# Peptides against a protein of PDB entry 7BBL: the designs that were tried, part 57

Target 1, 86 residues: chain A of PDB entry 7BBL
Amino acid sequence: IAQESLESQEQRARAALRERYLRSLLAMVGHQVSFTLHEGVRVAAHFGATDLDVANFYVSQLQTPIGVQAEALLRCSDIISYTFKP

## One batch from the design tools (peptide; made by RFdiffusion4, then SolubleMPNN)

Design b2_p16_4_s4 (from b2_p16_4, 10 letters changed)
Fold by OpenDDE base, seed 1:
Structure b2_p16_4_s4 (fold): chain B 86 residues (1-86), chain A 16 residues (1-16)
Amino acid sequence: as target 1 above (86 residues)
Amino acid sequence: VEELEARLRAIREAFL
């Protein structure tokens, strides 16, 4: 009996994760998001927009350990995880 | 996925 190839199964799994990611981005627009960065650093900011290719996060009211920035750019590579209240 | 990406691109463009 023919079965879906492993590569096809993996492709579907990646597509599902991509969709989940994109939906989370849409859900956080205009909301305050808590970002976990390297070395246990946590910051909070209001999500504005993102580049899908470069994956830059354009945010406002970024709260860092040393102060608040009205507007800021976060690199996706610096972000380990995020959480927010939709 | 393409539709979701289109929505986010529109948001990015409107955000400047």
Scores: peptide ipSAE 0.612, ipTM 0.918, DockQ to the pose 0.809; fails the geometry check
Fold by OpenDDE base, seed 4:
Structure b2_p16_4_s4 (fold): chain B 86 residues (1-86), chain A 16 residues (1-16)
Amino acid sequence: as target 1 above (86 residues)
Amino acid sequence: VEELEARLRAIREAFL
């Protein structure tokens, strides 16, 4: 029987991961998200939108150790991970 | 994937 190539398997895996990521973003809309940044810094903010090309996270009510920013932009490169409750 | 990206682009555009 036909066997899928390793390259094809990897392509499907990448597509699946991308879809999972995008679905998480959609589920995040309008919710508070906890972001883990570098050096153990953790912040919380309400998700507004994101750029898909230049991955910027546009958020509101960003809670930082030094205060709250009404509006803020988080660069994807600054984010190690995020968690939220859909 | 493309459909999901389209939805997110629409959200971004509406967010301004």
Scores: peptide ipSAE 0.612, ipTM 0.918, DockQ to the pose 0.856
Fold by OpenDDE base, seed 2:
Structure b2_p16_4_s4 (fold): chain B 86 residues (1-86), chain A 16 residues (1-16)
Amino acid sequence: as target 1 above (86 residues)
Amino acid sequence: VEELEARLRAIREAFL
């Protein structure tokens, strides 16, 4: 018995993933976050805000392999993953 | 989802 179309199932799955993403962003507000970038580069920064359309991350105290930036912009396209302690 | 986006939008706007 199939009550729901595959398209509807995919829509619900996408919505669930989007909700999960947004909740993670809310949870990291004001916290230090560890970002994994390309080529194995890892940085840490305090999360400030994000754009929802073009997902730019506005952060502070960005710790990079070559130094610390008081304020910085991370483009979502540069980020592979992130972790943080809630 | 819309409510979550609204919260984050408010945070972005307050951040300047």
Scores: peptide ipSAE 0.611, ipTM 0.918, DockQ to the pose 0.848
Fold by OpenDDE base, seed 3:
Structure b2_p16_4_s4 (fold): chain B 86 residues (1-86), chain A 16 residues (1-16)
Amino acid sequence: as target 1 above (86 residues)
Amino acid sequence: VEELEARLRAIREAFL
């Protein structure tokens, strides 16, 4: 019986993870998101948009330990994780 | 995946 190759199985797994990520981005549109940055810093902001190729997050009302920024750009490389209420 | 990316590109173009 013909079986799917290991490489094909890995391809499907990668595609599933990519789809899950993209769906999370769509789900956070118009919502406040909590971002965990390096050095344990946590900020909250309203999600606006993202550049898929450059991986920039365009946000508003960014709450930081020292105040609120009306508009801000977060680099994906600075973000460890995020959470939000859909 | 391609459809999801298209939706996000549209959101980006409308935002900025």
Scores: peptide ipSAE 0.612, ipTM 0.919, DockQ to the pose 0.813

Design b2_p16_5_s1 (from b2_p16_5, 8 letters changed)
Fold by OpenDDE base, seed 3:
Structure b2_p16_5_s1 (fold): chain B 86 residues (1-86), chain A 16 residues (1-16)
Amino acid sequence: as target 1 above (86 residues)
Amino acid sequence: MISEEEFVARLNALLA
């Protein structure tokens, strides 16, 4: 009987996480999403799309304490986590 | 909780 190597197990784990991430992007389209950014900053905005390499998040109706920004760009590297109701 | 000014400052710094 064959034993799966540690490397193979890690590859499967990374692939599973990648798939889950991509599916979440599809699920949030058109919904208001709460984004947690660095330094305790949290914002809410409607998710529009990402670019093909998933480097940027294109959002609308970005809520801030001083008002709503109609359209904005959030870099993926700025985002710690997000939550939404599908 | 952070102040409005601090929030805006941090946000601007992140988005700059």
Scores: peptide ipSAE 0.034, ipTM 0.535, DockQ to the pose 0.026
Fold by OpenDDE base, seed 4:
Structure b2_p16_5_s1 (fold): chain B 86 residues (1-86), chain A 16 residues (1-16)
Amino acid sequence: as target 1 above (86 residues)
Amino acid sequence: MISEEEFVARLNALLA
């Protein structure tokens, strides 16, 4: 029985995680998402779309303590995690 | 817990 190489195993793992990530993006479309940013900053917004190449999150109704911003752009590099109710 | 003003300042810094 042929053994899969370590590199091949890692490639499959990355592919599986990428698929899971993409599925989560599809699932959150149109839903309000809670984003955790750096320095403990947390905001909520309706998910619109992502630029998969640039890794930007296009959101609407961004809630902050001082009010709601109609539309906003969140950089993926600034996002630690996100949660939503499907 | 940080103040709202500090929160906004940090948010602006992140999004700038």
Scores: peptide ipSAE 0.029, ipTM 0.528, DockQ to the pose 0.026
Fold by OpenDDE base, seed 5:
Structure b2_p16_5_s1 (fold): chain B 86 residues (1-86), chain A 16 residues (1-16)
Amino acid sequence: as target 1 above (86 residues)
Amino acid sequence: MISEEEFVARLNALLA
């Protein structure tokens, strides 16, 4: 039996991660999400939508120590991880 | 844990 190439295995892995990512986006709709950003910055906000091409998260009620920002944009590249209760 | 001031500074820089 022919061994799958490393490149093919990596492609499948990326595809699996992409599917997981997209499913998480669907799951977070309408929920408050806790975002971990760079430099230890952590914020909570309600997920609104993404523009997948630009990779921005449009959120509302962004909670910060100095107050709540009604509407905000988080760049996907700035997000290390996120968690939420489905 | 970082101070509130530092948090705000980093957040502003990140979202600028």
Scores: peptide ipSAE 0.032, ipTM 0.532, DockQ to the pose 0.026
Fold by OpenDDE base, seed 2:
Parts: sequence; C-alpha cells; structure tokens
Structure b2_p16_5_s1 (fold): chain B 86 residues (1-86), chain A 16 residues (1-16)
Amino acid sequence: as target 1 above (86 residues)
Amino acid sequence: MISEEEFVARLNALLA
C-alpha cells in the first residue's frame, strides 16, 4: 500500500483547515459575532465581510464600552478567536 | 477583570 508522504499529509491538513475557516466566514455573514482580541479584549459585532486576502474583517454595530460603532474594521491579525451562532 | 477605561485603551490601541 502506497503511503502518503508527511509533507502531503500536512498539505491536506492545512487545506482542510483553510476550507473550514472559509466556510465559517461564509456562515457568519450577517450574524453577530463575538470576537476575542488580544489583552482580553472582547467585542461583539455583526460580520459583514472580509477583504480578498482576509486581512481585515468589515463589521457593523461594533459594541464597545463607550458605545456602538456603526462600522468598523478589525484586522485579522488582532483576532484570537471568534464565536457565533449560525 | 480590567476596567472600562483600560478596555477602551486597549481597544483603541488595537484599532490604531
């Protein structure tokens, strides 16, 4: 039985993770998402879209301690994790 | 738990 190389296995794993990530982005469109940022900062906002290279998250109704920001841009690199209800 | 002021400061720093 031909055994897949470790490199090939890793490539498939990365591809699978990316697919799951992209599917999650699609699923969260229009939904309120809770974002965990660095330094324990957590915000909630309605997800609009990401740019083509998924460098930024375009959100609306960003809830902050000083109020709600109608539209905002969250850098993907600033986001540790997010949760949402599909 | 961080204060509101600290939270805002951190958020502003992240969004800057």
Scores: peptide ipSAE 0.034, ipTM 0.533, DockQ to the pose 0.026

Design b2_p16_5_s2 (from b2_p16_5, 7 letters changed)
Fold by OpenDDE base, seed 3:
Structure b2_p16_5_s2 (fold): chain B 86 residues (1-86), chain A 16 residues (1-16)
Amino acid sequence: as target 1 above (86 residues)
Amino acid sequence: PISVEEFVAAAQAALA
C-alpha cells in the first residue's frame, strides 16, 4: 500500500505549525492584550513583536499597578497567558 | 485565555 514518506509527513507538520504561528501573530499585532503573569498579576499592553531567540514580547502602553510605560519588554517566561479585551 | 508557553513552543518548532 502506497503511503506518504516520514519526511513528507514531518514537512507537513512543520508547515501547519508555521501557519498557526503566523495567524496568532496577526491576531495580536496592534491590539491591546491582557497578560496574566505569575502571582496573580495582570497587565494590559499593545502587542508589537516577539523575539524567538530570547523569548520576549515587545509591547507598548504597558499598564501596571504603579503606572504606564510607553515601551516595555516582557519575558515570555514571566507570562502565563493572554486574552484579548472585548 | 491563550497559553504563551504553547505559542512560543509552537513557533520555535515551526521556525527551527
Scores: peptide ipSAE 0.635, ipTM 0.909, DockQ to the pose 0.096
Fold by OpenDDE base, seed 1:
Structure b2_p16_5_s2 (fold): chain B 86 residues (1-86), chain A 16 residues (1-16)
Amino acid sequence: as target 1 above (86 residues)
Amino acid sequence: PISVEEFVAAAQAALA
């Protein structure tokens, strides 16, 4: 029987990941997101864009315990998870 | 909650 090549399987897997990534971006962009950082710190901000090369999230209206920053850069390595605020 | 690490890893793999 005909069997899909390993390369073809990997291609489909990458395509699926690309779709997942893009849909995730669409879900986040322009919306307020709650980020959980290390040590129990939580902040909220409007997601703008990511920079995979430097592992950064570019956000706006970042709400921290000490105030709101109009524009900010969050290191992905400092973030554990995120959720969408109601 | 959505893991940022998983998000980044998936993105890197997808765009590699």
Scores: peptide ipSAE 0.636, ipTM 0.909, DockQ to the pose 0.095
Fold by OpenDDE base, seed 4:
Structure b2_p16_5_s2 (fold): chain B 86 residues (1-86), chain A 16 residues (1-16)
Amino acid sequence: as target 1 above (86 residues)
Amino acid sequence: PISVEEFVAAAQAALA
């Protein structure tokens, strides 16, 4: 029985993760998203992008209880989850 | 809800 090399297995694993990442980005980009932050705080914004180390989410039209910011930076470490708003 | 932590972890692994 032919064995797939460890290198090949790792290659496939990375490819799978890459696809998952890209599909997630495509799903978020251009959409208004509701972000759940710590302490029960929720904000809504249009997702723009993330940096290469995925430390931050670059968003636009950030809606908070105190107003709207045209552009903003959300630290991924401050975000618990997100959902799409209709 | 979609986990941001999961997204970040996957992205970091994929981009490593």
Scores: peptide ipSAE 0.638, ipTM 0.910, DockQ to the pose 0.069
Fold by OpenDDE base, seed 2:
Structure b2_p16_5_s2 (fold): chain B 86 residues (1-86), chain A 16 residues (1-16)
Amino acid sequence: as target 1 above (86 residues)
Amino acid sequence: PISVEEFVAAAQAALA
């Protein structure tokens, strides 16, 4: 069978990543997310948007061990993972 | 759990 061109393969790969990214955003936006930070710290917040250049998550109603912030900026470098609350 | 690092990487690749 014939193989598609390298360019075509790359196009499909980017398209797949784009779809995955967009679907992930749609899943997060407006919902409370549980973020696992370093040192076992876990916080919860409503996801707002991402900043790819600075690698930040703009969130609201951030619940931390020491208080709540109406609006906050979470640096992606500080976050290990996230999960949706049941 | 979803890796934030992987999420960001995918996003950057997708939007590049």
Scores: peptide ipSAE 0.638, ipTM 0.910, DockQ to the pose 0.098

Design b2_p16_5_s3 (from b2_p16_5, 7 letters changed)
Fold by OpenDDE base, seed 1:
Structure b2_p16_5_s3 (fold): chain B 86 residues (1-86), chain A 16 residues (1-16)
Amino acid sequence: as target 1 above (86 residues)
Amino acid sequence: MISVEEFVARLRAELA
């Protein structure tokens, strides 16, 4: 019986993770999302959209520990995790 | 930056 290569298995795993990610982005549109950033910082904001390469999150009503920003940009590289209620 | 509409459409296309 032919066996799928390890590389192919890893490729499928990466594809599955990407699909989950994209579906989460789709689900969060228009909703408030809680983002966990570095150093234990947590913020909440309403998700708008990203740029074409999904490198940045454009959000509104960003609630930070020291205040609220009406409009803001969150770099994906700064985001450790996020949660939201669909 | 792209519009929400365009963003959603692109996501749906990739997930199809």
Scores: peptide ipSAE 0.222, ipTM 0.803, DockQ to the pose 0.607
Fold by OpenDDE base, seed 3:
Structure b2_p16_5_s3 (fold): chain B 86 residues (1-86), chain A 16 residues (1-16)
Amino acid sequence: as target 1 above (86 residues)
Amino acid sequence: MISVEEFVARLRAELA
C-alpha cells in the first residue's frame, strides 16, 4: 500500500510545532513569564507582544538579578526557554 | 512593534 513520504511527515511535524509555539504566545499575553537566557541568567517579565516576524519580545516589569526594568525588549534568539501560568 | 490588538489578531488568523 502507498504510504506518506518522509518529507511529508517532516512537513506535518514542523507545522505542528509552529502551531504549538503560536498558541503559547497567545496564551501568555498579559501574564508574567519566566525566561531562561544564556549563561544561566533567569528573568521574569509581563509579556506584551512581539514584532510582526516574531523576532522580539516586548515586555514590562522585567525582573533581573540587579533590579527591575520598567520596559524592555528581549530578542527571541537570546531566549533558551520560557514558562508561565495561563 | 505592533499593538497587542493587532498581534492577537494576526495569531488568530494564522491559527484559523
Scores: peptide ipSAE 0.202, ipTM 0.789, DockQ to the pose 0.622
Fold by OpenDDE base, seed 4:
Structure b2_p16_5_s3 (fold): chain B 86 residues (1-86), chain A 16 residues (1-16)
Amino acid sequence: as target 1 above (86 residues)
Amino acid sequence: MISVEEFVARLRAELA
């Protein structure tokens, strides 16, 4: 029985993770998302879109500790985690 | 920034 190479297994794993990520983004569209940034800073915003290559988040009504920002870009490098209610 | 509609279309295209 032939076994696929380690490289092929890794490629399939990456593809599966990518699909899971993209489906999560679809579920996120139009919903308020809670983002955890560096040093435990938490913000909430309505999800608009992302840069699919870099995973930058384009959001609106960003609620920050110092006020609300109508439109904002959250860079992937600034985000520790995020959660939302579908 | 692209529209939400364009974004969703792009997502679905990649998932097709």
Scores: peptide ipSAE 0.301, ipTM 0.839, DockQ to the pose 0.744
Fold by OpenDDE base, seed 2:
Formats: C-alpha cells, sequence, structure tokens
Structure b2_p16_5_s3 (fold): chain B 86 residues (1-86), chain A 16 residues (1-16)
C-alpha cells in the first residue's frame, strides 16, 4: 500500500497551520484583539494588518497598562498568544 | 505599510 512519506506529512501539517493562521488574521480584521505578551502583560488593540513576511502586527488603539496608544507595532517575537471574538 | 484592503486581498489570494 502506498504510504505518504513523513516529509510529505510534515509539509501538509505546516500548510494546515499556515492556513489556520491566515484565516485567523482575516477574522481579526476590524476587530479588537487581546494579545498576551511576556511577563503576563496583556494588551488589547484593533487589528489593522500584519507583515506577512515577519508577522508583525500593526494595530490601533492599543490599550496598555499605562494608557492607550493610537498606533502601534507589535513585534511577533513579543506576542505569546492572541484571542478575539469574530 | 499597506492598506487593510490590500492586506485582505493578499490573504484571500493566498488562501484561494
Amino acid sequence: as target 1 above (86 residues)
Amino acid sequence: MISVEEFVARLRAELA
């Protein structure tokens, strides 16, 4: 019986994760997103866009512990996770 | 930066 190679399986898995990620970005457009950063810091911001190459998040109305920033860039490396209501 | 419209267009194209 023909069996899919491990390499092919991994490729499909990566593709599936990429698709899920991109679909989440589409769902985020125009919505407020809650971001979990390092050291337990949580912020909320309206999603604008990401840099598709490095996955940086360009957001507006960033609510931080010290106030609201109108426009901001959240580096992908700073983000642990995010959640939102579609 | 690109506009939200352009961003969405890119995403849709990649997911097509």
Scores: peptide ipSAE 0.202, ipTM 0.790, DockQ to the pose 0.587

Design b2_p16_5_s4 (from b2_p16_5, 6 letters changed)
Fold by OpenDDE base, seed 5:
Structure b2_p16_5_s4 (fold): chain B 86 residues (1-86), chain A 16 residues (1-16)
Amino acid sequence: as target 1 above (86 residues)
Amino acid sequence: MITTEEFVARALAALA
């Protein structure tokens, strides 16, 4: 049986993760999502849309440690992880 | 700003 190269295996793994990520975005639209940001900061907000060019997430009802923002932009680079209930 | 649906559709297509 032909052995797939390590590089090819890594590429497939990355592609699989990317697809999972993309599909998760579809699943979270309109739902409240819990975001883990840097320094252990956790916030919750309803996911709305994204900006591919500037890599931002538009969210609403952002609950932060210091208050609630009706509308906000979360930079993808600031997000470490997120969880939500479909 | 674009809809998530549009973004995902384009991104998934790019993976194919």
Scores: peptide ipSAE 0.329, ipTM 0.855, DockQ to the pose 0.461
Fold by OpenDDE base, seed 2:
Structure b2_p16_5_s4 (fold): chain B 86 residues (1-86), chain A 16 residues (1-16)
Amino acid sequence: as target 1 above (86 residues)
Amino acid sequence: MITTEEFVARALAALA
């Protein structure tokens, strides 16, 4: 019985993660998203768009511990995780 | 810069 190689399994796993990420971007457009940044900082903002080449998230109504920013840019490298309700 | 919808569509197409 043929068995998928470890390399093939890892490749599929990476592809699955990438797909989930991409679909999450579509799902969060226009919705409020909770972002976890470094040092345990958590912010919430409405997701607008992403800039892949510069790796930025363009958001609105960014709620931070020090106040709300109408529009803001979040660097993807600063984001540890995010969650939202579609 | 393109829309999120556009780049996601292209990226998904590249995966399949």
Scores: peptide ipSAE 0.316, ipTM 0.852, DockQ to the pose 0.374
Fold by OpenDDE base, seed 3:
Order: structure tokens, then sequence, then C-alpha cells
Structure b2_p16_5_s4 (fold): chain B 86 residues (1-86), chain A 16 residues (1-16)
């Protein structure tokens, strides 16, 4: 029988990872999320919404090393990773 | 800015 090419296998793998990421965003709504940023900085905030065009996270109650911000914007490019409990 | 639901719906629709 015909075998799936390496390129096709890689394409399916990328699509699966993308879908998992997107569904994680839905799961974050209404929850506190821990974000790991550059230079070892870690912050926590409640996830609000995203900007499709600019790729920003709009969050509330952002806990930073120097204090708490009621409302804030996080650029997705500044985020290394995030964790949360759904 | 758009809702998370709208963003995800559009992005998922773009996936084959």
Amino acid sequence: as target 1 above (86 residues)
Amino acid sequence: MITTEEFVARALAALA
C-alpha cells in the first residue's frame, strides 16, 4: 500500500501542536495563569483576551516583581511558556 | 482586540 511521506507526517504533527495550543487558550479563560518571561522573570495574571492581528494577551491582576497591575498587556513574543490549572 | 472564542474559532477553521 501507499505510505505517507515524511513531509506529510511533519505537516500533521505541526497541525496537531497548533490545535493543542489554540484549545489551551480557551481553557485559560477565567483562570490565573503563570507566565515565564525572559531573564528568569515570572508573573501571574488572569487571562482576558487576545489580539489576533498584533498577537497580544490582555490580562488583569498582573503580579510582577515590583507590584500588581490591575490591567496589562503581554506581548506573545515575550512569553517563553505558561502554566495553569483548568 | 477580539474574544478568545472568536480568535480560536477562526484559527481552527484555517487548519485542514
Scores: peptide ipSAE 0.327, ipTM 0.853, DockQ to the pose 0.446
Fold by OpenDDE base, seed 4:
Structure b2_p16_5_s4 (fold): chain B 86 residues (1-86), chain A 16 residues (1-16)
Amino acid sequence: as target 1 above (86 residues)
Amino acid sequence: MITTEEFVARALAALA
């Protein structure tokens, strides 16, 4: 029985994770998303679009600990995780 | 800048 190599298994795993991520982007469009940032900071905002070329999230109605921003840009590198209700 | 939908569609196609 042919056995898939470790490298192949890892490649498939990475691809699966990437696909899940991409589909999550589609699912969050137009929805309010809760973002967890560094230092325990959590914000909520309506997801508008992503500038994948520079890895940025364009959001609206960003609720921060110090107020609400009508429009804002979140750097993906600053985001630890996010959750939302489809 | 392209829409998220356009980007995702292209990216998913690349994975297939």
Scores: peptide ipSAE 0.315, ipTM 0.852, DockQ to the pose 0.383

Design b2_p16_6_s1 (from b2_p16_6 with R2L T3V A9R V10L)
Fold by OpenDDE base, seed 3:
Structure b2_p16_6_s1 (fold): chain B 86 residues (1-86), chain A 16 residues (1-16)
Amino acid sequence: as target 1 above (86 residues)
Amino acid sequence: SLVEEFVARLEAELAA
């Protein structure tokens, strides 16, 4: 009987994870996202787009402790975590 | 626009 190799199983798993990630980005479009940054800083912004490879976030109406920034770029290295309601 | 191009790119990769 033909059996799927370990390598093939791993490829399928990676493909599934990539698809889940991309679909989560699609679900984020048009929504406000809450970001947790370093040193306990938390901000909220409207999602615009990301770089699909490095996950840089292009956002608008960024609410910071100092005030609101119309447009901003949040680098992946600056972000600890993020949440949103689809 | 940025958003429109982003969505199109996402959908293209998901369809591949």
Scores: peptide ipSAE 0.456, ipTM 0.888, DockQ to the pose 0.795
Fold by OpenDDE base, seed 1:
Structure b2_p16_6_s1 (fold): chain B 86 residues (1-86), chain A 16 residues (1-16)
Amino acid sequence: as target 1 above (86 residues)
Amino acid sequence: SLVEEFVARLEAELAA
């Protein structure tokens, strides 16, 4: 059997990571997500959609320290991390 | 809806 090239192995690894990411987005649909933003700010919102290339988050019922936004866009650059219950 | 369209887009990419 022929040995797969290193480049091909790396390609498959990247594809696997992309698939895992996309499946995690599917798991997030319809769920509330907790976001950690800069300067210790934490918010919660219902997940709607993302830009698959930029990873901007379109959410609803965004709970902030000063109130609730019915609809909101969270830029990837503003998000440190996020978590949710599948 | 936006959500339905998003899900469809995800599934399309995963099926490719």
Scores: peptide ipSAE 0.458, ipTM 0.889, DockQ to the pose 0.825
Fold by OpenDDE base, seed 4:
Structure b2_p16_6_s1 (fold): chain B 86 residues (1-86), chain A 16 residues (1-16)
Amino acid sequence: as target 1 above (86 residues)
Amino acid sequence: SLVEEFVARLEAELAA
């Protein structure tokens, strides 16, 4: 009986995870996202886009503890987690 | 716009 190679299985698994990630980004479009950053800092912003590979977040109306920033870039390394309401 | 271009890129990759 023909069997799929381990490498092929891993490739499909990676592809599936990538698709799920991309679809999650698509779901974020047009929504406000809450980001948890280092040192317990929490901010909210309207999702704009990402660079898809590095996962930098380009957002607008970023609400920070010290004010609102019209346009902002949140680096993946600065983000602990994020949530949004579809 | 940035958002429109982003959505287009997402859909293109998902369709590939």
Scores: peptide ipSAE 0.462, ipTM 0.889, DockQ to the pose 0.841
Fold by OpenDDE base, seed 2:
Order: sequence, then C-alpha cells, then structure tokens
Structure b2_p16_6_s1 (fold): chain B 86 residues (1-86), chain A 16 residues (1-16)
Amino acid sequence: as target 1 above (86 residues)
Amino acid sequence: SLVEEFVARLEAELAA
C-alpha cells in the first residue's frame, strides 16, 4: 500500500495546527480576552487583531490595574497566557 | 479598518 512520507505527515500536522490557531483568532474577534502578563499582572481587553507573524495583539478597552486604555498593543513576548469565551 | 483587514487576511490564509 502507498504510504505518505514522514516529512509529508509532519507538514500536514504543522498546517493543521496553523489552521486551528488562525480559527481561534477568528473566534476571538470582537470578544473580551483575559491576558496574564508577567509578575502576576492580569488584564482584560476586547480583541481587535494580531500580526500573524510576531503575534502582537491589538486590543481596545484594555483594563489594567491603573486604569482603562482605549487602545493598546500587547506583544506576544509580554503575554504568558490568555483565555476567552467564544 | 484594522479589524476588517485582519479578518480578511485570516480568511485569505485559511482559504489557501
């Protein structure tokens, strides 16, 4: 029987993961997301967009311990984790 | 808008 190469299988796996990630971003559009940052800082904001390479998060109504920022940029390197409800 | 452009890019990549 024909068998797909390991390299091809890995390629499909990476593609599947990328697709899943992208679809999750679509699901986030317009929703509030909770971000966990360094030093235990937690913020919430409405998701706007990302740059699909660096994964910067462009958000609005960022709720921080020191107030609300209308628009903000959160770099991926600053984010430990995030969660949202679709 | 940024959001609209973002959605468009997402959909374009997903369609490829």
Scores: peptide ipSAE 0.461, ipTM 0.889, DockQ to the pose 0.893

Design b2_p16_6_s2 (from b2_p16_6, 5 letters changed)
Fold by OpenDDE base, seed 4:
Order: structure tokens, then C-alpha cells, then sequence
Structure b2_p16_6_s2 (fold): chain B 86 residues (1-86), chain A 16 residues (1-16)
């Protein structure tokens, strides 16, 4: 029985993670999302759109520790994780 | 939305 190489297994794993990520983006559109940023900073915002080429999240009603921002741009590189209720 | 259309295309590319 032929077994696929480690490299092939890793490629499939990366593809699965990528699909999961993309589907999460679809699911969060129009919903309030909780984002965890560096050093444990948490913010919540209504998810509007992404620019997937440059990895930016365009959000509204951004709730930060110091107040609410009507419109905001979150860089994907600043986001550690996110969660939301579909 | 623009995001939905773009992500749909990326998913299609991933599935090919």
C-alpha cells in the first residue's frame, strides 16, 4: 500500500486550514466579532469586509478599552484570534 | 458582498 509523503500530508493539512479560515470569513460577515490582539487586548466589532490580498479587516462599531470607534481598519498581522456567534 | 465573492473564488481555487 502506497503512503503519501510527509510533504504531501503537510500540503493537505495547510489546505484544510486555509479552507477553514476562508469559511470563517464568510460566516462572520455581518456579525459582531470578538478579536484578540497583542498582549491580551480584546476588541469587538461588526465585521464588514476584508481585503484578502493585503489581509485587512474593515469593521464598524469597534469597541475598544477606551471607547467605540464608528469605522476602523484592523490589520490581520495584529490579530491573534477571533470568535463570533454565527 | 465583495468579500463573499472573493472568498467564494478562493474556495473554488482551493477545491480544484
Amino acid sequence: as target 1 above (86 residues)
Amino acid sequence: SLTEEFVARLLAELAR
Scores: peptide ipSAE 0.202, ipTM 0.798, DockQ to the pose 0.417
Fold by OpenDDE base, seed 2:
Structure b2_p16_6_s2 (fold): chain B 86 residues (1-86), chain A 16 residues (1-16)
Amino acid sequence: as target 1 above (86 residues)
Amino acid sequence: SLTEEFVARLLAELAR
């Protein structure tokens, strides 16, 4: 039977993950997001924007272990995972 | 916002 190649299947899987990621960014705008960083560090912040390279997150009211920072920059490479309520 | 426009563009490219 005719079936999609493994390469094509992998391409679709990557595309699906990318789409889910991008849509999550749109859904995050204006919402408080909980970020998990390296070494078990967890912070919460209101998502503002990303740069043109989607390499940084510009956030506000960043709650850190040492206090709240009004405005901050989070490098996407430092983020392991995140969760939020749409 | 510029972010929304940018992400929307990326999604459009992905859908192609």
Scores: peptide ipSAE 0.198, ipTM 0.796, DockQ to the pose 0.381
Fold by OpenDDE base, seed 3:
Structure b2_p16_6_s2 (fold): chain B 86 residues (1-86), chain A 16 residues (1-16)
Amino acid sequence: as target 1 above (86 residues)
Amino acid sequence: SLTEEFVARLLAELAR
């Protein structure tokens, strides 16, 4: 019987991951998000918006190891992972 | 928001 090629399977997997990522951005709006950055740094902030073309996260009430920053910009390239409660 | 509009457009492109 005919089988889907490996390349086609990988393409579907990539598309599924992309959709999951995009939907997570919508779900994050207005919520506090915990971000894991490089060198073991973890911060929490309220998610405002992203500039998807520039790859920036615009956040508020950023809790850092040394205090709270009212407003901040996080570069997506500096973020390893994030978690939040919808 | 502009973010929501942009993301919605990208999702629509994936669905094509």
Scores: peptide ipSAE 0.201, ipTM 0.798, DockQ to the pose 0.370
Fold by OpenDDE base, seed 5:
Structure b2_p16_6_s2 (fold): chain B 86 residues (1-86), chain A 16 residues (1-16)
Amino acid sequence: as target 1 above (86 residues)
Amino acid sequence: SLTEEFVARLLAELAR
């Protein structure tokens, strides 16, 4: 009755989170997504694509506090969370 | 799409 090491458990947890993230990217294609940014800023935009580093979100119709931006680039590091309806 | 293909590859790698 061998016990899995803490490191192994953490490895599996990280892998599970990564999978969930990647699947969410597939699910949000073509949908409007609500993004929560820093300082309580919330924006909505239609998801287009990510770059090869999965470091940026290319979006359209970005609704910001000052207006709508037709095309925009959101840095993933600036995003705290997001939600959408698949 | 490019994103779908790329993500699919990443998922495949994760499954290994």
Scores: peptide ipSAE 0.209, ipTM 0.804, DockQ to the pose 0.378

